# Peptides against a protein of PDB entry 4N7V: the designs that were tried, part 167

Target 1, 222 residues: chain A of PDB entry 4N7V
Amino acid sequence: TLRSITSPLVAHRLKPIRQKTKKAVVSILDSEEVCVELVKEYASQEYVKEVLQISSDGNTITIYYPNGGRGFPLADRPPSPTDNISRYSFDNLPEKYWRKYQYASRFVQLVRSKSPKITYFTRYAKCILMENSPGADFEVWFYDGVKIHKTEDFIQVIEKTGKSYTLKSESEVNSLKEEIKMYMDHANEGHRICLALESIISEEERKTRSAPFFPIIIGRKP

## One batch from the design tools (peptide; made by RFdiffusion4, then SolubleMPNN)

Design b2_p26_2_s4 (from b2_p26_2, 8 letters changed)
Fold by OpenDDE base, seed 5:
Structure b2_p26_2_s4 (fold): chain B 222 residues (1-222), chain A 26 residues (1-26)
Amino acid sequence: as target 1 above (222 residues)
Amino acid sequence: EEEKERQEELEKELKELFEEEGHLLD
């Protein structure tokens, strides 16, 4: 099943973006929908031959073939859907489109990992919890130049000197010099606070059914 | 400045993603 390969993508709260490659253009629209435009070159002109438009919650996929499959000239935005449109749920998406959906999902997940959800200013650092899940990325920008980037898979440290290294296990974290451990301790505390606030704010969003509270900024730079 | 750096990093990683996983669109 598609679900065994990937979960439905989530594009809520993401800013519009359009990224072009040789084979495709992927966009997050103002509507927070995701579009994958499959591009083919013919006679030195690029044409959009196929479009997958995925809902912001990833559960609905609309597929159309511009100009009856002959393609539409590549422009600065996806071509408008034609009369020949297919609509699928995530669980009913034909297998022929699974790889394309997977690509869109990975694209969105990467964008989410770089999209601030909570910005928290401490006495020593700017802490940022990102939108990706599970295990959201967490960045700490210390005002003295140290940077810590936490992901589900690793922790990257950039020291004042510009020296950079990646830690992939708790053992490596425990082997850090004392000076760096102080930064790590602060980063971990900021991370804990951001996660706690995320939980509280999300619960309030659920209760009020209001407009999204995120992204949110807590405090200000000293 | 941090936002600019994140944007540049995003663009870089997106490029890498396309290079690594572009075959998914074939």
Scores: peptide ipSAE 0.292, ipTM 0.865, DockQ to the pose 0.886; fails the geometry check
Fold by OpenDDE base, seed 2:
Structure b2_p26_2_s4 (fold): chain B 222 residues (1-222), chain A 26 residues (1-26)
Amino acid sequence: as target 1 above (222 residues)
Amino acid sequence: EEEKERQEELEKELKELFEEEGHLLD
């Protein structure tokens, strides 16, 4: 099943973006829908031959072939759906489209990992919890120039000197210099607080069922 | 400034990702 390969993409709260590659253009629209435009070149002109339009919750996929399958010239936005539109649920998407959906999903996942969900200012740093899940990325920008980036897979440290290194195990974290451990401790505390806030805010959001509470900013730079 | 840097990083990583993942569209 498609679900065994990827979960439905989630584009809620993401800002519009359009990224062109050689074979496709991927967009997050103002509507928070995601479009994959499959691009082919003919006579030095790029044409959109196929479009996958995916709902913001990833559960509905609309597929159409511009200009009766002949293609539509690539423009600054996806071509409008016309005739021969197919609509599928995530679980009913034909297998031939699964890789393209996965492509869109990876795009959205990466964008989410760079999209602030919670920004928290401490005395020493700007802490940012990102939108990606599970295991949201967490960035700490210390005002003195130290940077820490935590992902599900690693921790990257950038020291004041610009020296950068990656930690992939607890052993490596424990082997850090004491000076760096202080930054790591602060980062971890900020992370804990952001996760706690996320939980509390999400619960209130669920209860109120109003407009999204995120992204949110807590505090301000000193 | 941090937002600008993050955006630049995103654009870089998107480029790298989809150069690598381009085969998904074949």
Scores: peptide ipSAE 0.272, ipTM 0.860, DockQ to the pose 0.849
Fold by OpenDDE base, seed 1:
Structure b2_p26_2_s4 (fold): chain B 222 residues (1-222), chain A 26 residues (1-26)
Amino acid sequence: as target 1 above (222 residues)
Amino acid sequence: EEEKERQEELEKELKELFEEEGHLLD
């Protein structure tokens, strides 16, 4: 099943973006829908031959073939759907589209890892929890120039000197110099607070059914 | 500045993703 390969993509709260490659253009629209435009070149002109338009929650996929499959000239935005449109749920998406969906999903996941969900200013640092899941990326920008980037897989440290290194195990973290451990301790505390706030805010958002509360900024730079 | 750096990293990583995952569109 498609679900065994990837989960439904989630594009909520992402800013619009359009990335062109030789083979495709991927867009996040103002509506937070995701479009994959499959591009073919003919007579030195690029044409959109196929479009996958995916809902912001990833559960609905609309597929159309511009100009009856003849293609539509590549423009600054996806071509409008034609009359011949196929609509699928995530679980009913034909296998022939799974790789294209996976491509869109990985694109969105990367964008999410660089999209602030919570920005929290401490006395010493700007902390940022990102939108990706599970295990959202967490960045800490200390005002003195130290930087820490936490992902599910590793921790990257950039020291004041510009020295950069990656930690992939708890043993490596424990072997850090005491000075760096102080920064790590602060980063971990900021991370804990951001996760707690995310939980609380998400619960209130669920209860009120109001406009999205995220992204949110807490505090100010000193 | 931090936001600019993140956007530059995003653009770089997106380029790398397209190179690595381009086979998904073949």
Scores: peptide ipSAE 0.299, ipTM 0.867, DockQ to the pose 0.820; fails the geometry check
Fold by OpenDDE base, seed 3:
Structure b2_p26_2_s4 (fold): chain B 222 residues (1-222), chain A 26 residues (1-26)
Amino acid sequence: as target 1 above (222 residues)
Amino acid sequence: EEEKERQEELEKELKELFEEEGHLLD
């Protein structure tokens, strides 16, 4: 099943973006829908031959073939769907489109890892919890120049000197110099607070039938 | 500046993703 390969993509609250490669253009629209435009070249002109338009919650996929499959010249935005439109749910998507959906999902997940959900200012640092899940990225920008970037897979540290390194295990974290450990302790506390606030705010958002609460900023730089 | 840095990192990583995962579109 498609679900065994990936979960439905989530593009809520993401800013519009358009990224081109040789074979495709992937876009997040103002509507927070995701478009994958499959590109072919003919006579030194690029044409969009196929479009997958995915809803912001990833559960609905609309597929169309511009200009009756002849293709439409590549432009600064996806071609509008007109005729020969197919609509699928995530669980009913034909297998031939699964890899393209997976590509869109990975694109969105990467964008989410760079999209602030919660910005929290402490006495010593600007902390940022990102939109990706599970295990959202967490960045800490200390006012003195130290930077810590936490992901589900690793922790990257950039010291005042510009020295950078990556930690991939608790053993490596426990082996840090005492000076760096102080920054790590602060980062971990900020992370805990952001996760707690995310949980509380998300619950209130669920109870409220209004506009989204995120992204949010808590506090201000001293 | 942090936002600019994140944007540059995103663009770099997206390019890498396309190079690594481009076969998904074949």
Scores: peptide ipSAE 0.304, ipTM 0.868, DockQ to the pose 0.810; fails the geometry check

Design b2_p26_3_s1 (from b2_p26_3, 7 letters changed)
Fold by OpenDDE base, seed 5:
Structure b2_p26_3_s1 (fold): chain B 222 residues (1-222), chain A 26 residues (1-26)
Amino acid sequence: as target 1 above (222 residues)
Amino acid sequence: SEEEEEKEWEEDLEKLEKELEEELEK
C-alpha cells in the first residue's frame, strides 16, 4: 500500500513556493495545496502533461491532464483543471501515481525541514525548531559563528574555523572536544525548551481553536 | 524500464532537493 511507503504529506503553515526541475514543477499554493506538474519537452517548448493537486493534509489527490492530455505550455503557475478530473483519497490512489506522490511528499518534507516553527533567541544563539515531523530539524546559530544542525539522523557541526563534520552516533558526540561540547550542551537546552514550548502552545492552540499560533518568535537577539 | 524510470525520478528529486536548499537559503 502507499501508506506502507509514505505518510500523507502535511503542508499546513508552509509558505507558497514554486520549484522547477527537469521532470516536474512542484508548488505549494497560497491555499497550502501542493501541485506536481509533470513536464515534457516538445520542439524546445515545455508542456505540462499531467497535474497532481494534493490537499494540504495530503489525504485528497486531484489528478487532471491539461488540454485533454496534449499538454499545456508551462507557465508561472499550474494550469487550471478543466476536464477529465479524477479525485482520489490517499488510500485509494492508483499505484501508477505513487512515485509522483512520494516526490511531492519528499519535497514538502524538505520545505518543512527549512520552515521555522519556533525561533528562540538565547544569550548566545538563535535557535530554530523546524516544521518537519517526526523529529523536527533543530538549528542553532551561535552569534560567534558556530552552527549546529540537528536532524533525526545526524548532527552537523560547523566550527568557528569553518571546519564542518557530521555526527551519526552518541559515541561520536561523546568524543567531541570540550569546547564543542559546551556548544552542544547549549544547543540541547535550547532544543528542550523549544520542544516544551511547542507542546504548550499546541495545546493552547487546540483549546482556543483560533488561527494558528505558529510560527512564533521568542526572545530577541541581544 | 520501471527501474530506469525510478532512477530518473530519484535523480530529478536529488536535483530538486539541491536547488530547493539553495533557494530557501537566499
Scores: peptide ipSAE 0.030, ipTM 0.659, DockQ to the pose 0.520
Fold by OpenDDE base, seed 4:
Structure b2_p26_3_s1 (fold): chain B 222 residues (1-222), chain A 26 residues (1-26)
Amino acid sequence: as target 1 above (222 residues)
Amino acid sequence: SEEEEEKEWEEDLEKLEKELEEELEK
């Protein structure tokens, strides 16, 4: 099943973006829907032959073939749906479209990993918890130039000198120089606070059924 | 082939990820 290889994408709260590659153009729309435009070149011009439009919650996939399958010239936005539209649920998506859905999903996940959900200014750093899940990325930009980027898989450190390295295990983290550990400790504390706030705010959001509370900014730059 | 298509999609996705990361850092 598609569910066994990926979860429904989540594009809520993401800003519109359009990115072109050789095979496709992927967009997040103002509606927070995601579009994958399949591009083919004919006579040195690019045409959109197929479009997957995915709902913001990833559960509905609308597929259409512009201009009756003849293709529509590539533009600055997805072509409008044609009369021949197929609509699928996530669980009923034909296998032939799974790779394209995965493409969209990975794109959205990447965008989410770079989209601030919580920005927290401390005395020493700007901390940012990102939108991706599970294990949201967490970035710390110290005002003195040190940077720490935490992901589910690794921690990247950029020192004041510009020296950069990646830590992939607790052993490596424990082997850090004392000076760097101080930055790491601060980063971890900021991370903990952001996660706690995320939980509290999400719960209040659920209770109030209001407009999204995120993204939020806590504190101010000194 | 299906394998070739899969490889092409993976290569295109890697390129997408790289380009997107560069764009988001500006």
Scores: peptide ipSAE 0.031, ipTM 0.675, DockQ to the pose 0.506
Fold by OpenDDE base, seed 2:
Structure b2_p26_3_s1 (fold): chain B 222 residues (1-222), chain A 26 residues (1-26)
Amino acid sequence: as target 1 above (222 residues)
Amino acid sequence: SEEEEEKEWEEDLEKLEKELEEELEK
């Protein structure tokens, strides 16, 4: 099943973006829907031959073939769905579309990993918890130039000198120089606070059926 | 072939990810 390969994509709270590659154009729309436009070149002109329009929660996929399958000239936005429209749920999506869905999903996940959910200013750093899940990325930009980027898989450290390295285990973290450990400790504390705030805010958001509370900014740059 | 198409999609996705990373860092 598709579910065994990937979960439904989640594009909520993401800003509109349009990115073109050789094979496709991927967009997040103002509606937070995600579109994959399959691009073909003919006579030095690019045409959109197929479009997957995916709902913001990833559960509904609308597939259409512009201009009766002949293709529509590539423009600054997806062509309107007019011809050969099919609508599927995530669990009923034909296998032939799974790769294209995965393409959209990975794109969205990448965008989420770069989209601030919580920005927290401390005395020493700007901390950012991102939208991706599970294990949201966490970035710490120290005002003195040190940078720490935490992901589910690793921790990247960029020192003041520009020296960069990646830590993949707790043992490596424990082997850090004392000076760097201080930055790591601060980063970890900021991370803890952001996660705690996320939990509290999310609970309040659940209770109130209003507009999303995120993204949120806590504190201000000194 | 399906395998070739899959490889092409992966290569295109890697390019997309790289380009997106560069764009978001601006």
Scores: peptide ipSAE 0.029, ipTM 0.662, DockQ to the pose 0.510
Fold by OpenDDE base, seed 3:
Formats: structure tokens, C-alpha cells, sequence
Structure b2_p26_3_s1 (fold): chain B 222 residues (1-222), chain A 26 residues (1-26)
């Protein structure tokens, strides 16, 4: 099943973006829907031959073939849906579209990893918890120039000297210089606070069922 | 073949990810 290889994409709270490659154009719309436009070239003109429009929660996929399958000239936005529209749920999506869905999903996940959900200013750093999940990226920009970037897979450190390195195990973290450990301790505390705030705010958001509370900024740069 | 098409999609996705990272860092 598709669910065995990926989860439904989540595009909530993401800003609109449009990115082109050779085979496709992928977009997040103002509606927070995601569009994959399949591009073909004919006589030095690019045409959109197929469009997958995916709901913001990833659960509904609308597929259409512009201009009766003849294609529509590539423009600055997806072509409007025409006749012969097919609509699928995530679990009922035909296998022939799975790769294209995965394409959209990975794109959205990358955008989420670069989209601030919580920005927290401490006395020493700007901390940012990103939108991706599980294991959201967490960045700490110290005002003195040190940077720490935490992901699910690694921790990247950039020191004052400009020296950069990546840590992939706890043993490597424990082997850091004492000075760097102090930065790590601060980063970890900021991370804990952001996660706690995320939980509290998300719960209140659920109760109110109003407009999204995120993204949010806590404190300000001193 | 299906394998060739799948490989082409993976290559295109890797390119997309690289270009997107560069765009989002602005």
C-alpha cells in the first residue's frame, strides 16, 4: 500500500512556493494545496500534460489532464482543472501515481524542515523549531556566531572560527570540547522549551478550533 | 522500463531538493 511507504503529506501553514525541474513543477498554493505539474517538451515549448492536486492534509488527490490530454502551455501557475477529473483518497490512489505523490511529499517535507514553527529568542541565541515531523529540525543561531543545527539524523556545529563538523552519535557529542558543550547545553534547553511550548500551544489550538496559532515568536533579540 | 522511469524520477527529485535548499536559504 502507499501508506506502507509514506504518510499523507502535510502542507498546513506553509507559504506558497513554486519550483521547477526538468520533469515537473511542484507548487504549494495559497490554499495550502500542493500541485505537481508533469512537464513535456514539444517543439521547444513546455506543456503540462498531467496535474496532481493534493489537499493540504494529503488525504485527497485530484488528477486531471489539461486540454483533454493534449497539454497546456507551462505558465506561472498550474492550469485550471478541466474535464475528466479523477478524485482519489490517499488509500485508494492508483499505484501508477505513487511515485508522483512521493515526489510531492518529499518536497513538502523539505519545505517544512525550513519553515519556522516556533522562534524563541534567548539571552544568547535565536532558536528555531521547524515544521517538519516527527523529529522537527531545530536551529540555534548564537549572537556570537556559533550555529547548531539539529535534525533527526545528525547535529551540525559551526564554531566561531568557521570550523564546521557533523555529529551522528552521542559518543561524538560527548567528545566535544568543553566550550562547545556549553553551547550544546544551551541549545538543548532551548529545544526543550520549544517542544514544551509547541505542546501547550497545540492543545489550546485544538480547544479553540480557531485560526492557527503558529508560527509564533517568543521573546525578542536583546 | 519502469525501473528506468523510476530512476529518472529519483534523479529529478534529488535535483529538486538541492535547488529548493538553495532557494529557501535566501
Amino acid sequence: as target 1 above (222 residues)
Amino acid sequence: SEEEEEKEWEEDLEKLEKELEEELEK
Scores: peptide ipSAE 0.030, ipTM 0.669, DockQ to the pose 0.459

Design b2_p26_3_s2 (from b2_p26_3 with E7K E9W A12D E15K E18K E26K)
Fold by OpenDDE base, seed 1:
Structure b2_p26_3_s2 (fold): chain B 222 residues (1-222), chain A 26 residues (1-26)
Amino acid sequence: as target 1 above (222 residues)
Amino acid sequence: EEEEEEKEWEEDLEKLEKELEEELEK
């Protein structure tokens, strides 16, 4: 099943973006929908031959073939759907489109990992909890130049000297120099606070049924 | 910092593109 290889993509709160690759253009629209335009070159001109338009919650996929499959010249935005539109739910998406959906999902996940959900300024650092899930990326930018990037899989440390290294286990974290452990302790505290705030804010959003509260900025740069 | 972030983004997109190409050729 498609669900066995990916979850429905989530594009909520993401800023519009349009990224061209060799064979595709991927866009997040103002509506927070995601479009994958499949591009082919003919006579030194690029044409959009197929479009997958995915809802912001990832559950609805609209597929169309511009100009009856002849293609539409590549432009600054996806071509508008006209006739011969197919609409699928996530669970009913034909297998031939799964790879294209997975591409869109990975793109969205990448964007989410770089999209601030909570920015928290401490006395020593700018902390950022990102939008990706599960295990949102967490970045800490210390004002003295130290950087820590936490993901679900690893922790990257950039020291004041520019020395960079990646930690993949608790044993490696425990083997850190004492001076670096102090930064790690602060990063972990900032992370805890951001996760707590995320929970509280999300609960209030649920209760009020209001517009999204995220992204949010807590504190000020010293 | 912005240049490094852009470079990381480009590298990630290149990986995604390669994966898409491999999938589209099958």
Scores: peptide ipSAE 0.032, ipTM 0.608, DockQ to the pose 0.067; fails the geometry check
Fold by OpenDDE base, seed 5:
Formats: sequence, structure tokens, C-alpha cells
Structure b2_p26_3_s2 (fold): chain B 222 residues (1-222), chain A 26 residues (1-26)
Amino acid sequence: as target 1 above (222 residues)
Amino acid sequence: EEEEEEKEWEEDLEKLEKELEEELEK
């Protein structure tokens, strides 16, 4: 099943973006829908041959073939759906479209990993909890130039010297120089605070059922 | 800071593009 290879994508709260690759253009629209435009080149012109438009919650996929399958010239936005439109639920999506859906999902996940959910300014750093899940990315930009990027899989450190390295285990973290450990400790505290705030704010958001509270900025840059 | 974030985003997208191109060709 499609569900065995990916979950429904979630594009809520993401800003519009359009990214061209060699074979596709992927977009997040103002509506928070996600569009995958499949691009083919013919006579030195790029044409959109197929479009997958995915709802913001990932559960509805609309597929259409511009200009009766002849393709539509690539533009700055997806071509409008024509009369030949197919609509599928996530669980009813034909297998031939699964890879394209996965493409969209991976793109959205990447965008989410770079989309601030909570920005927290400390005395020493700008801390950012991102929108991706599970295990949201967490970035700490120290004002002195040190950067720490935490993901579910690793921690990347960029030192003031420009030296960068990746830590993939607790043992590696424990083997850090004492100076770097101080940065890590601060990063971890900022992370804890952001996670706590996320929980509290999400609960209030659930209770009020109002406009989204995220993204949010806590504190000010010194 | 913003310029560094943008560069990282571009690098991540380039990586994604390579991975996704391989996937879309299958």
C-alpha cells in the first residue's frame, strides 16, 4: 500500500514555494496545496505533461493532464485543471502515482524541516524548532558564529573556526571538547524549552480552535 | 545568518533533487 512507504503529507502552515528540478516542478501554493508538475522537454521547450495536486492534509490527490495530454508550456505556476480530472483519496491512489506522491512528500518534509515553528531568542543564540515531524529539526545559531543543527538522526556542529562535523551517537556527543559541550548544553536547554512551549501552545490551540498560533517568536535578539 | 540558511536550503534541495530524480526515473 502507499501507506507502507509514506504517510500523507502535511503542508499546513507552509509558505508558498516553487522549486524546479530536472524532471518536475514542485510547488506549495497559497492554499497550502502541493503541486507536482511533471516536465518533459520537446523542441527545446519544457512542457507540463501531468500534474498531481495534493491537498494540504495529503489525503486528496487530483491528477490532470494539461491540454488533453499534449502538455502545457511550463510557466511560473501550475496550469489550471482541465476537464480531464481524476480525484483520488490517499488510500485509493493508483500505484503508478505512488512515486510521484512520495516525491511531493519528501519535498514537503524538506520544506517543513526548514520552516520555523518556534523561534526562541536566548542571550546567546537564536533557537529554531522546525515544523517537520516526528522529531522536528532544531537549529541553534549562536551569535558568536557557532551553529548546532539537531535532527532525529544526527547533530551537526559548525564551530567558530568553520570546522564542521556530524555526531550520530551519544558517545560522540560525550567526546566533544568542553568548549563545545557548553554550546551543546545551551542548545539542549533551548530545545527543551521549545518543546515545552510547543506542547502548551498546541494544547491552547486545540481548546480555542482558532487560527493557528504557529509560527511563534519568543524573546528578542539582544 | 539568513544567507547561511539559504545556502543550506539550496544544498538540501540539490540533494533532494538528485534523490528524487533517481526515484522518478524508475
Scores: peptide ipSAE 0.030, ipTM 0.599, DockQ to the pose 0.067; fails the geometry check
Fold by OpenDDE base, seed 2:
Structure b2_p26_3_s2 (fold): chain B 222 residues (1-222), chain A 26 residues (1-26)
Amino acid sequence: as target 1 above (222 residues)
Amino acid sequence: EEEEEEKEWEEDLEKLEKELEEELEK
């Protein structure tokens, strides 16, 4: 099943973006829907032959073939759906579209990993908890030039000198120089605070059923 | 700072695009 290889994409709170590749254009719309435009070149002109429009919650996929399958010239936005529109739920999406859905999903996940959910300014750093899940990325930009990037899989450290390295285990973290451990300790505290705030804010958001509280900024740059 | 964040975003996007293109060709 599609669910065995990916979960429904989540594009809520993401800003509109349009990214062109050689074979496709992927967009997040103002509506927070996600569009994958399949592009083919003919006579030095690019045409959109197929469009997958995915709902913001990833559960509904609308597929259409512009200009009766002849294609529509590539423009600054997806072509409007015309005739021969098919609508599928995530669980009923035909297998022939799974790769295209995965393309959209991975793009959205990347965008989420770079989209601030909580920005927290400390005395020493700008801390950012991102929108991706599970295991949201967490970045710490120290004002002195040190950077720490935490993901579900690793911790990347960029020192003042520009030296960069990746840590994949607790043993590697424990082997850090004392000066770097100080930065790591601060990063971990900032991360803890952001996660705590996320939990509190999310609970209040659930209770009020109002507009999204995120993204949020805590504090200000000194 | 914003310029560095934007550069990292672009690099990550380019990497993903390459990976996704390779996957779509299989």
Scores: peptide ipSAE 0.029, ipTM 0.580, DockQ to the pose 0.066
Fold by OpenDDE base, seed 4:
Structure b2_p26_3_s2 (fold): chain B 222 residues (1-222), chain A 26 residues (1-26)
Amino acid sequence: as target 1 above (222 residues)
Amino acid sequence: EEEEEEKEWEEDLEKLEKELEEELEK
């Protein structure tokens, strides 16, 4: 099943973006829908032959073939759907389209990993919890130039000198120099606070049924 | 043919990821 390969993508709160690759153009629209435009070249002109438009919650996929399948010239936005539109639920998406959906999902996940959900200014750093899940990316930008980037899989450290390295195990973290451990401790505290705030804010969102509270900024740069 | 298409999509995605990272770091 598609669900065994990927979960439904989630594009809520993401800013519009359009990225062209060799085979496709992927977009997040103002509506927070995601579009995959399949591009073909003919006579030195690029045409959109197929479009997958995915709802912001990833559960509805609309597929259409611009200009009756003849293709539409590539533009600065997806072509409007006209005739021969197919609509699928996530669980009913034909296997033919699974790779294209997965492509969209991975793109959205990447954008989410770079999209601030909570920005928290401490005395020493700007901390940012990102939108991706599970295990949201967490970045710490110390005002003195040290940077720490935490993901589910690794921790990247950039020292004041510009020296960069990646930590992939607890053992490697424990082997850090004491000076770097101080930065790591602060980063971990900021991370804990952001996660706690995320939980509290999300619960209040659920109760109030209001517009999204995220993204949120807490504190200010000193 | 399906395996080749899959490989092409993966390569295209890797390129996308790199380009997107570069764009988001500006």
Scores: peptide ipSAE 0.029, ipTM 0.653, DockQ to the pose 0.517

